Peptides against a protein of PDB entry 5EG6. Designs and how they scored, part 21

Target 1, 151 residues: chain A of PDB entry 5EG6
Amino acid sequence: RLRSQTVSTRYLHVEGGNFHASSQQWGAFYIHLLDDDESEGEEFTVRDGYIHYGQTVKLVCSVTGMALPRLIIRKVDKQTALLDADDPVSQLHKCAFYLKDTERMYLCLSQERIIQFQATPCPKEQNKEMINDGASWTIISTDKAEYTFYE

## One batch from the design tools (peptide; made by RFdiffusion4, then SolubleMPNN)

Design b1_p12_2_s1 (from b1_p12_2, 4 letters changed)
Fold by OpenDDE base, seed 1:
Structure b1_p12_2_s1 (fold): chain B 151 residues (1-151), chain A 12 residues (1-12)
Amino acid sequence: as target 1 above (151 residues)
Amino acid sequence: MKAKVLVPPRAP
């Protein structure tokens, strides 16, 4: 399960005052849980607890201190983002970052740039939005912990 | 917490 902690995701890093991606460079970020009613701004209050899909989060670069806008972390199923998933975020699954209060805009990797990509509504499934592969992210916690798993 | 907000550009 994921909580407010240091994480890495894909090749995301900050350079020159902008978010970029590089196959050779990984940035470290804090993912912070926010309250659903938290407003956008440079100042925000971090909420305690484990992060669930559908909740609002802030990604803050540990080096530069720069942050992305408020994001809603959503579960990814194949080529779609799930709108109604609310279970705890799993590092074993891909996720998508919806830019809060936008028209289906998601954080997306395009070549070496971080951009907003507009998801397409899924006509047959109202609880899903079709996303670009670049909008699918993998979160890796940088916290050192012991765990076991079964194949 | 305080952090400068950087908005990514929209896809072309």
Scores: peptide ipSAE 0.462, ipTM 0.918, DockQ to the pose 0.916
Fold by OpenDDE base, seed 5:
Structure b1_p12_2_s1 (fold): chain B 151 residues (1-151), chain A 12 residues (1-12)
Amino acid sequence: as target 1 above (151 residues)
Amino acid sequence: MKAKVLVPPRAP
């Protein structure tokens, strides 16, 4: 299970006012659980508890202290983001980060840079959105964690 | 917590 804590993913850092990430190197960042009604801003309140898919989170660079906008962490099935999943986040599975209050914009790694990539709606499955591989993220906890397998 | 917000650019 994942909670508000320091985690690692593809090397994430800020350079030139933008977030950058390496597909081969890993860096640490903070993931913070927020209330669903938390407003966007430089000041935010962190919630305690295990993070579930569909919840609002903040990603903060451990080096620079810079943050991304509010994100909704979503479960990934192959190349689709699930909109209705609400089970606890599993570190054994990839996830996607939807930029809250956008038109299907997801956090995406492209050529060592972090960008917004617009997902395509699934015509036959309204609870899914098609994403690319760059929008699928692997998270590894840097703290002691309980690892649970979810099918 | 306080953190300056950086918005990633949209895909070209």
Scores: peptide ipSAE 0.426, ipTM 0.909, DockQ to the pose 0.834
Fold by OpenDDE base, seed 3:
Structure b1_p12_2_s1 (fold): chain B 151 residues (1-151), chain A 12 residues (1-12)
Amino acid sequence: as target 1 above (151 residues)
Amino acid sequence: MKAKVLVPPRAP
């Protein structure tokens, strides 16, 4: 299970006014759980507890202190983001970060730059959106975490 | 907490 804490992923830093990620380096950032009705802003209230898919989170770079807009963390199934998954976030699975209140825009790595990528609806599966590989992320906790295995 | 927000650009 994942809670509000420090986590690691591909190294994130700010350069030229944008977030950048290096595949050759790993860096730390904070993932903070927010209330579903939390408004966008530079000031926000962090909730305690385990993070579930579908919940709103804030990613804050531990190096620069800069934050991304409010994100909804979603479970990834192959190359699709699941819209209705609500189980606890597992570090054993990849995840996607939907930019809240956008038209299917997801956090995406493209040539070491962090950009918004628009997902495509799945015609036959209303609970899924198609994302590219760059929009699939792996998060590793730097703090103590509980690992839950599923059948 | 407080943190300045950077909005990532959209894909070209």
Scores: peptide ipSAE 0.447, ipTM 0.916, DockQ to the pose 0.825
Fold by OpenDDE base, seed 4:
Structure b1_p12_2_s1 (fold): chain B 151 residues (1-151), chain A 12 residues (1-12)
Amino acid sequence: as target 1 above (151 residues)
Amino acid sequence: MKAKVLVPPRAP
């Protein structure tokens, strides 16, 4: 299970006061679980517990202390984000970060930049919306000494 | 906790 802890995510890092992406580097971040009613701001209250899909999280750069806006972590099924999944977040499983209170905007890697990408509703499946590969992220906990995965 | 927020730009 994933909880508030230090994690690494591919491509994302902070340099020069801005979020950047690298095809070969992993950024170190602390993921914080927030209450669903937590407001946006520089100050926020972290709650304890295991993170589930659909919950609100904050990603804070372990080096610079810079944070992304409030995100809802969502489960990814192939090229779609699931809107109603609420099971515990699985490490190494692809996930998407919906920017809270936006029109289907997701954290996305485009070239070497981090941008917002607007997902497209799935006409056949109302509980899904289509994202691109750049909006799919992998989380690896850094508190484990060793792990095995395939990509 | 306090952390300065950086908002990514929208896709062009």
Scores: peptide ipSAE 0.445, ipTM 0.914, DockQ to the pose 0.956

Design b1_p12_2_s2 (from b1_p12_2, 5 letters changed)
Fold by OpenDDE base, seed 3:
Structure b1_p12_2_s2 (fold): chain B 151 residues (1-151), chain A 12 residues (1-12)
Amino acid sequence: as target 1 above (151 residues)
Amino acid sequence: MKAKVLYPEPAP
């Protein structure tokens, strides 16, 4: 189970005041749960509790204190982001970070840079959007010793 | 909490 806590993800780190990707460096981030109606800004209120897919989160660099815009964490299923999944976030599954209030823009690793990638709608499945491999992330908790696994 | 926001660049 994932809650507001310190996490890390491969390739994502902050260098020179910008988000970058490196195979040799792992960044430490706080993932904060927000209310769905929380507005964008430098100030935000953090909620307690376990994070579920579909909820709004903030990723804050533990070193620099800089944050990405509000994100919706979404479950990933074989190169697709699920739009209606709402179960607790599992560290065993890949996830995608939708930039809130955008036209299907997701956080994406491209070479050594973090960019916005526009997902493509799935014609046959309205509850899915097609993403590339770079938009699929693995979250690893850094402050939890106990884990709950879901099948 | 307070944090400055960085916006990722769009895809090339």
Scores: peptide ipSAE 0.389, ipTM 0.901, DockQ to the pose 0.923
Fold by OpenDDE base, seed 4:
Structure b1_p12_2_s2 (fold): chain B 151 residues (1-151), chain A 12 residues (1-12)
Amino acid sequence: as target 1 above (151 residues)
Amino acid sequence: MKAKVLYPEPAP
């Protein structure tokens, strides 16, 4: 299970006042669990516990110390983000980061830039939104932890 | 915890 901890993903850095990422390199960042009612700001309160899909998180770059806005971590099924998944986050699965309080905007890697990608509703599945590959993220914990592999 | 926030493009 994933909790507030140091994790690794595509390398993130700040250039020209914006977040950038390398698709070929991996870097470390902090993921922090927040309360659902936590307001946006430079100061935030970290919550203890295991992170579940649908919860609010903060990503803080370990290199720059900069943070992204509040995100809702969502489970990914192929090319879709699941809106109602609430099981514990697994590093074995890809995830998407919905920018909280936006119109279906997701954190997306385009070339070497981090942008907001607007997901489209799924016509036949109201609990899903269509995303692209750039909006699908892989997170690996840098902390030693026990986990179970499921096939 | 404190961390300066950067918003990815486009702005919300």
Scores: peptide ipSAE 0.374, ipTM 0.889, DockQ to the pose 0.640
Fold by OpenDDE base, seed 1:
Structure b1_p12_2_s2 (fold): chain B 151 residues (1-151), chain A 12 residues (1-12)
Amino acid sequence: as target 1 above (151 residues)
Amino acid sequence: MKAKVLYPEPAP
């Protein structure tokens, strides 16, 4: 299970005041659980507990202290983000980061840059929306603390 | 906690 802790994701780092991705280097980030009612801003309150899909999180670069806007972490199923998944986040599964209060905008890797990608609704599956491969992320914990693994 | 917020650029 994932909690507020230090994590790393595929090649994400901060350079020149912006978020970038490079195959040559990885950045270390804190993932912080927020309350669903937490407002956007430079100041925020971190919530205790294990992170579940559907919850609001903040990604903060451990080096620069810069943060992405509030994100909703969502479970990924193949090429889709699940809108109704609420189980604990597993490091064994890919996830997507929905930019909160946007029109289906997701954190996406494109040509070694971090951009916003607009997901497409799934007409036949209301609980899913289609994302590209660049919007699928793998989280790796860098903490030494013990956590639960899922099959 | 305090952190400067940076927004990713929109898709081209």
Scores: peptide ipSAE 0.411, ipTM 0.906, DockQ to the pose 0.904
Fold by OpenDDE base, seed 5:
Structure b1_p12_2_s2 (fold): chain B 151 residues (1-151), chain A 12 residues (1-12)
Amino acid sequence: as target 1 above (151 residues)
Amino acid sequence: MKAKVLYPEPAP
């Protein structure tokens, strides 16, 4: 299980007014659970509890203090994001970050740059949409006492 | 919590 806490993923930093990431370096982030009805802004209220797929989160860079827009964390199955998964987030699996209130835009690493990648609908499965490898993220908690592993 | 928001650029 994952909760609002400090986590590590591919290193994100701000350069030239944009988020950049390195696949070879890991950086620390704050992941914060939000209410589903939380509005976008520089101020937000952190919700208590374990993070489940489908919930709204904020990612804050521990180095720069900059934040990404509201994201919906989604479960990944191969190269698809699951739209209806609601189980607790597992650190053993990759996840995807859907940019809330967009047309299937996902947080994506392209080379050394963070971009919005538009997922394509899965014609055979309405509860899935296709993403690329760059839109799949691995998250590891830096606080070993605040999470539980799920297989 | 307070944090300035940056939007990632769309894919080229």
Scores: peptide ipSAE 0.419, ipTM 0.907, DockQ to the pose 0.841

Design b1_p12_2_s3 (from b1_p12_2, 5 letters changed)
Fold by OpenDDE base, seed 3:
Structure b1_p12_2_s3 (fold): chain B 151 residues (1-151), chain A 12 residues (1-12)
Amino acid sequence: as target 1 above (151 residues)
Amino acid sequence: MKAKVVYPEPAP
């Protein structure tokens, strides 16, 4: 299970005040759980507890202190983001980061850039949105004390 | 806590 903690992800890096991609360096970030009704801003309140898919989170660079906008962490199944998954976040699965209050925009790796990629609705499955490989992320917990396996 | 917000650019 994932709690508000430090994590590492490949390719996501901060340099020169911007998020960008680096194949040679892993970025270290804090994932903070927020309330669903938390507003966007430079100040936010962190919740305690295990992070579940569908919940609102903040990714904060551990080095620079810069953050992405509020994200909803979603479970990934193949090339789709699941809209209704609500189980605890697992490192066994890839995840997608939906930019909250956007029209299906997801955090995406494209070449050397971090961009917003617009997912498309899945025609036959209302609980899924189609994303590309760049919008699928692997996160690794670096806080072993706060990590618990989930089956 | 406090953190400056950086918005990722839109897809080209």
Scores: peptide ipSAE 0.585, ipTM 0.933, DockQ to the pose 0.896
Fold by OpenDDE base, seed 4:
Structure b1_p12_2_s3 (fold): chain B 151 residues (1-151), chain A 12 residues (1-12)
Amino acid sequence: as target 1 above (151 residues)
Amino acid sequence: MKAKVVYPEPAP
């Protein structure tokens, strides 16, 4: 199970005070679990425990110490983000990062840029939002735990 | 914990 810890993800990189895409290396980040009612800010309180889908997290660059805004980590099913999944985060599955308090904005890789991509509601599935491939992320733990992942 | 927040740009 995933908890507040150091993780690696492809294509996410910090350079010059901004997040950019890097296709040739994995970025090292610390993922922090937050309370659902935690406010946005440069100062935040980290919560202990295992991370579940639907919970609020902070991604902090291990090198620069810069962070993305509060994110809700969501489970991905094919090219959709699940809105109501609440099981523990699995490294076997891709995930999506919803920017909290936005209109369906997700962290997205677009060519050389990291952007906010607006998801589209699913017509027949109210518990899902349609995302593109760039909004699906693979994260792996950098600890010594046993894990398997798929690109 | 403290960390400077960086906001990604919206899609064009």
Scores: peptide ipSAE 0.598, ipTM 0.936, DockQ to the pose 0.921
Fold by OpenDDE base, seed 5:
Structure b1_p12_2_s3 (fold): chain B 151 residues (1-151), chain A 12 residues (1-12)
Amino acid sequence: as target 1 above (151 residues)
Amino acid sequence: MKAKVVYPEPAP
């Protein structure tokens, strides 16, 4: 289980004031749990507790202090993001980061760039939407004290 | 907490 803590993810990197891809090093970020009604801004209030899929989070670069906009962390099943999953986030599974208040835009790796990629609705499964591999992220907790194993 | 917000570019 994850809570507000430092995490590491491959490819996501901050340099020159921008997020971009780097295959040579893992990016170190702090993931912050937010309230669902938290507004976008440079100032935000961190919420205590374990992070569940469907909740709003902030990813802040531990080096530069720059942050992505509010994200909803979603569970990934193959090439689909699950819209109604609410179990605790697990390191055993990849996740997707939906940009909150967008039309199905997800954080995506495309070559050397970090972009917003629009997911496609799944006609037969309303609780899922199609994402590409670049929108599927692996996160690893770097805070042993705040990590609890969850399968 | 304070952090400058950076928006990723939309896909081309």
Scores: peptide ipSAE 0.602, ipTM 0.937, DockQ to the pose 0.908
Fold by OpenDDE base, seed 1:
Structure b1_p12_2_s3 (fold): chain B 151 residues (1-151), chain A 12 residues (1-12)
Amino acid sequence: as target 1 above (151 residues)
Amino acid sequence: MKAKVVYPEPAP
C-alpha cells in the first residue's frame, strides 16, 4: 500500500524550475496525502494514512522541493481513468494524475515535455474518462520500510 | 509543508 512517502517515476523530473521529461532519468518525489478539502498553495498539511484512488495528493520533487498542483490519483483501466475507484493505490498498476478542479486535465508526458492533457468523456461509461498513454504513470516506492506489496 | 507550485503547460 502507498502512503505519504518517497516514490520514483520514469521520465518526470525537475530542471530549470520546471517539470521536464527525460527518457534517461527517473524522478524522485515525495507523494503526500492531503485532505479532500485542502486548498491549493505553497503551504499544505500532510495527512496520515494509506493513499486510495480518488484522494488528493501532492507530488514534491525530492531534489528541488518544487511541487505540482493538487492532484487526484486515479486508477487506470487500459486507456481510461476510473472516476469511482476508491481502493488502495497499487504499485502494480498504472495510475493517472488528475489536476484537481480542472476540466478533465491530466498530467501527461508528451515527447520531452510535461503537459496537461484533457481527457475525453466516455459516453457509454460515465465512470470512465479516456486518456492517452502519456497520461498513464508507473510509480514505485523507494521507501522500503513503508512499502506494502499487493499480490 | 512548503513547496513552490509549478503548473504544467496545456497541451499544444
Scores: peptide ipSAE 0.589, ipTM 0.935, DockQ to the pose 0.905

Design b1_p12_2_s4 (from b1_p12_2, 5 letters changed)
Fold by OpenDDE base, seed 4:
Structure b1_p12_2_s4 (fold): chain B 151 residues (1-151), chain A 12 residues (1-12)
Amino acid sequence: as target 1 above (151 residues)
Amino acid sequence: MKAKVLIPEPAP
């Protein structure tokens, strides 16, 4: 299970005070679980516990200490983000990071940059939003000695 | 905990 810990993700690192993407390297981040009612700001309170889909998290660069805005981690099914999934986060499955309090904006990789991508509502499935491949992320725990996964 | 926040720009 995923909890507040140091993790790595592809295509994301901080350089020159900004978030940048790299196709070949992984950035190291600390993922923090927050309370659902935690406000946005430079100061925040971290919760202990296992992370579930639908919960609010903060990604903090382990090198620079820079953070992204509050994110809701959501389960991904193919190219859709699930809005109502609440099971424990699996490191072996892709996830999406919804920017909290936005209109369907997700953290997205686009041409070596990190941007906000607006998801499209799924007409036939109200509990899903359509995202692109750039908005699908993989989380790898850095405290695990051995693991196998497929991209 | 304190961390400076960077906000990604919306897609064009």
Scores: peptide ipSAE 0.332, ipTM 0.876, DockQ to the pose 0.964
Fold by OpenDDE base, seed 1:
Structure b1_p12_2_s4 (fold): chain B 151 residues (1-151), chain A 12 residues (1-12)
Amino acid sequence: as target 1 above (151 residues)
Amino acid sequence: MKAKVLIPEPAP
């Protein structure tokens, strides 16, 4: 399970006041759980507890203190983001970060840049949105954590 | 907590 803690993800780091991507450089971030009704701003209140898919989170660079906008962390199944998943976030699965209050915009890696990618609705599956590989993220905790996995 | 917010640019 994932809680408010220090995490890292491939490519993502902050340089020159902007979020960048690098195959060689990994940034360390705090992932913070927010209330669903938390407003956007430089000041925010962090909630306690384990993070579940569908919840609102903040990613804050541990070095610069800069943050991304409010994100909804979503479970990824192949090339789709699941809209109805609400189980605890697992580090064993890829995640997608929906930019809250946008038209299906997701945090995406494109070359050396972090951008917004617009997901495409799945006409046959209303609970899913199609994303590209760049919008799929692996979260790795940098803190000691206990979790169960099956081989 | 306080943090400056950076908004990623849209896809090209």
Scores: peptide ipSAE 0.346, ipTM 0.881, DockQ to the pose 0.901
Fold by OpenDDE base, seed 3:
Structure b1_p12_2_s4 (fold): chain B 151 residues (1-151), chain A 12 residues (1-12)
Amino acid sequence: as target 1 above (151 residues)
Amino acid sequence: MKAKVLIPEPAP
């Protein structure tokens, strides 16, 4: 299980006032759980508790304090983001970060830049959106975490 | 809390 805490992810770090990607550097971030009705802004209220897929989160650089826009963390199955998954976030699974209130835009790594990538609807599965590998992320907790195994 | 927001650029 993942809660509001300090985490790191491969490639992602802040340099020169922008989010950058590097195979040689790992950035440390706070992942904050927000209320579903929290509005976008520089000021926001953090909720306590374990984070579930489908919930709204904020990623804040632990060094610079800069943040990304509100994100919905979604479970990844192969190269698809699941729209209806709501189980606790597991560090054993890849995840995707949907930019809230956009047309299927996800955080994506492309040529060592963090960009918005538009997912494609899955014609035969309405609960899935097709993403590329660059839009799949691995979260590593930097403090105590609970691991839940699913059968 | 407070944090300045950076908006990622769209895909090229």
Scores: peptide ipSAE 0.336, ipTM 0.879, DockQ to the pose 0.903
Fold by OpenDDE base, seed 5:
Structure b1_p12_2_s4 (fold): chain B 151 residues (1-151), chain A 12 residues (1-12)
Amino acid sequence: as target 1 above (151 residues)
Amino acid sequence: MKAKVLIPEPAP
C-alpha cells in the first residue's frame, strides 16, 4: 500500500527550478495525500492514511521543495486511465496523474520534458480515458512501509 | 506544508 511518504519515479526530477526528465536519473518526491476539497496553493494540509486511486495528491521534490499542482492519482489498465477505481494504490502497477480541474490533462514524459498530455475519451467506456505510455508512471517507495499485494 | 507550485507546459 502507498501512503504519504517519500517515493521515487523514473525520469522526473527538478533542476534549475523546473521539472525535467532524464532516463538516467530518478527523482525523489514526497507524495502527500490531500482532502478532495483542498484548494490549490503553496500552502496545503496533508492527510494521514493510505492512498487510494481517485484521491488528490501533491508531489513535492524532496531536494528543492518544488511541487506540482494538485493531482488525482488514477489506476492504469494498459493504455487507459480508470476514472472510477478507488482501491489502494499498488506499487506493482503503473499509475497516471491527472491534473485536477483540467480537461483530461495528465502528467506526461515527452522526450526529456514533463508536459501535460490531454487524454482522449474512450468511446465505448465512459469510465476510461486513453493515455499514452509517457503518461504511465511507476512509483517506488523509498522508505519502509507496509506492503500489500493487490491483483 | 508549503511548496512553490510549478505548472508543466502543455504538449506541443
Scores: peptide ipSAE 0.333, ipTM 0.879, DockQ to the pose 0.910

Design b1_p12_3_s1 (from b1_p12_3, 6 letters changed)
Fold by OpenDDE base, seed 1:
Structure b1_p12_3_s1 (fold): chain B 151 residues (1-151), chain A 12 residues (1-12)
Amino acid sequence: as target 1 above (151 residues)
Amino acid sequence: MSGEVPTFKAKF
């Protein structure tokens, strides 16, 4: 189970004050759990506890302190993001990062750029939004003391 | 549809 801690993901890193992508390196970030009613800002209150899908998080570069907007971490099923999943986040599964309060915009890798990509609604599955492969992320904990492994 | 992602400087 994932807690507010240091994590790493392939491709994503910060350079020159901006988020970039590189197939040759991993970026190290703090993932912070926020309350659902936490407002956007440079200052924010971190919540204790395990991170569940559907919750609001902040990704902060551990080196530069640069941060992405508030994100909702969502479970990925094949090529779709699940809107109603609420189980604990697992490193064994891919996840998607919805930019909170946007029209279905997700954090996405495109070539060597980090962009927001608009997901497509699934008409036959109201609990899902269709995303591309670039919007599917794998996160790995770099702070084992803050991580509890489970099946 | 795609676009750039805004970034912030986090303060603690």
Scores: peptide ipSAE 0.184, ipTM 0.774, DockQ to the pose 0.886
Fold by OpenDDE base, seed 3:
Structure b1_p12_3_s1 (fold): chain B 151 residues (1-151), chain A 12 residues (1-12)
Amino acid sequence: as target 1 above (151 residues)
Amino acid sequence: MSGEVPTFKAKF
């Protein structure tokens, strides 16, 4: 189970105040749980507890303090983002970061850049959106004291 | 469609 804590992910780091991709560096980030009704801004209230899919989070660089917009963390199933999953976030599964209040925009790796990429609706499955590989992320907790295994 | 992602300086 993932709590509000320090995490790392490959291909995401901050350099010169900007988010970049790097195969050689792992960025360290705080993943903060927010209330669903939390507004966008530089200041926000962090909630305690385990993070579940579908909840709103903030990714903040632990070094620079640079932050991404409010994100909804979503479960990934074979290159699709699940819209209705609400179980605890597992570090054993890939996830996607939906940019909150956008038209299916997801945090995406494109070459050396971090961009937002628009997912495609699944005609046969209303609870899924098709994402590319660049929009699928793996989170690794760097705070082992707060890590609890969850299958 | 793709585009840049806005960033913020987080304040606590």
Scores: peptide ipSAE 0.248, ipTM 0.812, DockQ to the pose 0.899
Fold by OpenDDE base, seed 5:
Structure b1_p12_3_s1 (fold): chain B 151 residues (1-151), chain A 12 residues (1-12)
Amino acid sequence: as target 1 above (151 residues)
Amino acid sequence: MSGEVPTFKAKF
């Protein structure tokens, strides 16, 4: 189980005040759980508890303090993001970061750039939408004391 | 469709 804590992910790092991609560097971030009704802003209130899929989070660079927009962390199944999953986030599985209040935009790795990429609706399954591999992320906790294994 | 991701400065 993941909670508000420091995490690391490959390909995502901050350099020169911007988010960049690097195959050789792991970025260190704070992942903060927010209330679903939390507004966008530089100041936000962190919510206590374990992070579940479907919840709103903020990713903040631990070094620079640069942050991405409010994200909804979603469970990934193959090349689909699950819209209804609400179980605790597991570090054993990839996740996707939906940019909140957008039309299916997801945080995506494209070559050396971090972009938002629009997912495609899944006609046969309304609770899923199609993403690419670049929109699938692996998160590793950097705080052992705040991590509880969840399979 | 792809585009840039807006960034913010977090304040605590």
Scores: peptide ipSAE 0.238, ipTM 0.807, DockQ to the pose 0.855
Fold by OpenDDE base, seed 4:
Structure b1_p12_3_s1 (fold): chain B 151 residues (1-151), chain A 12 residues (1-12)
Amino acid sequence: as target 1 above (151 residues)
Amino acid sequence: MSGEVPTFKAKF
């Protein structure tokens, strides 16, 4: 299970005050659990606890302090984001980051840039949205706990 | 549709 802590994610890093992509680097970030009703801002209240899919989180660069907008972490099944999954987040399972209060916009890697990419509804599956591979992320805890790693 | 992602300076 994932909690508010320092994590590492591939490709994402901060340079020159902006979020960029690097195919060879893992960025270090704090992932913070927020209340569902937490407003957007530079100041926010962090919750304690284990993170579940569907919850609101903040990603903050551990080096620069730069942060992304409030995100809802969602479970990924193949190339779809699950809208109603609420089980604990698995570090080895791919996830998607929905930009909260947008029209299906997800955090996405496109070449060397970090963008928001609009998902499309899944026909006949109202609880799913279609995303691309660039919108699928893997998070690894930087704590000292023993775990099995898979690429 | 795609676009830039806003960024913030987190303050604690």
Scores: peptide ipSAE 0.245, ipTM 0.820, DockQ to the pose 0.898

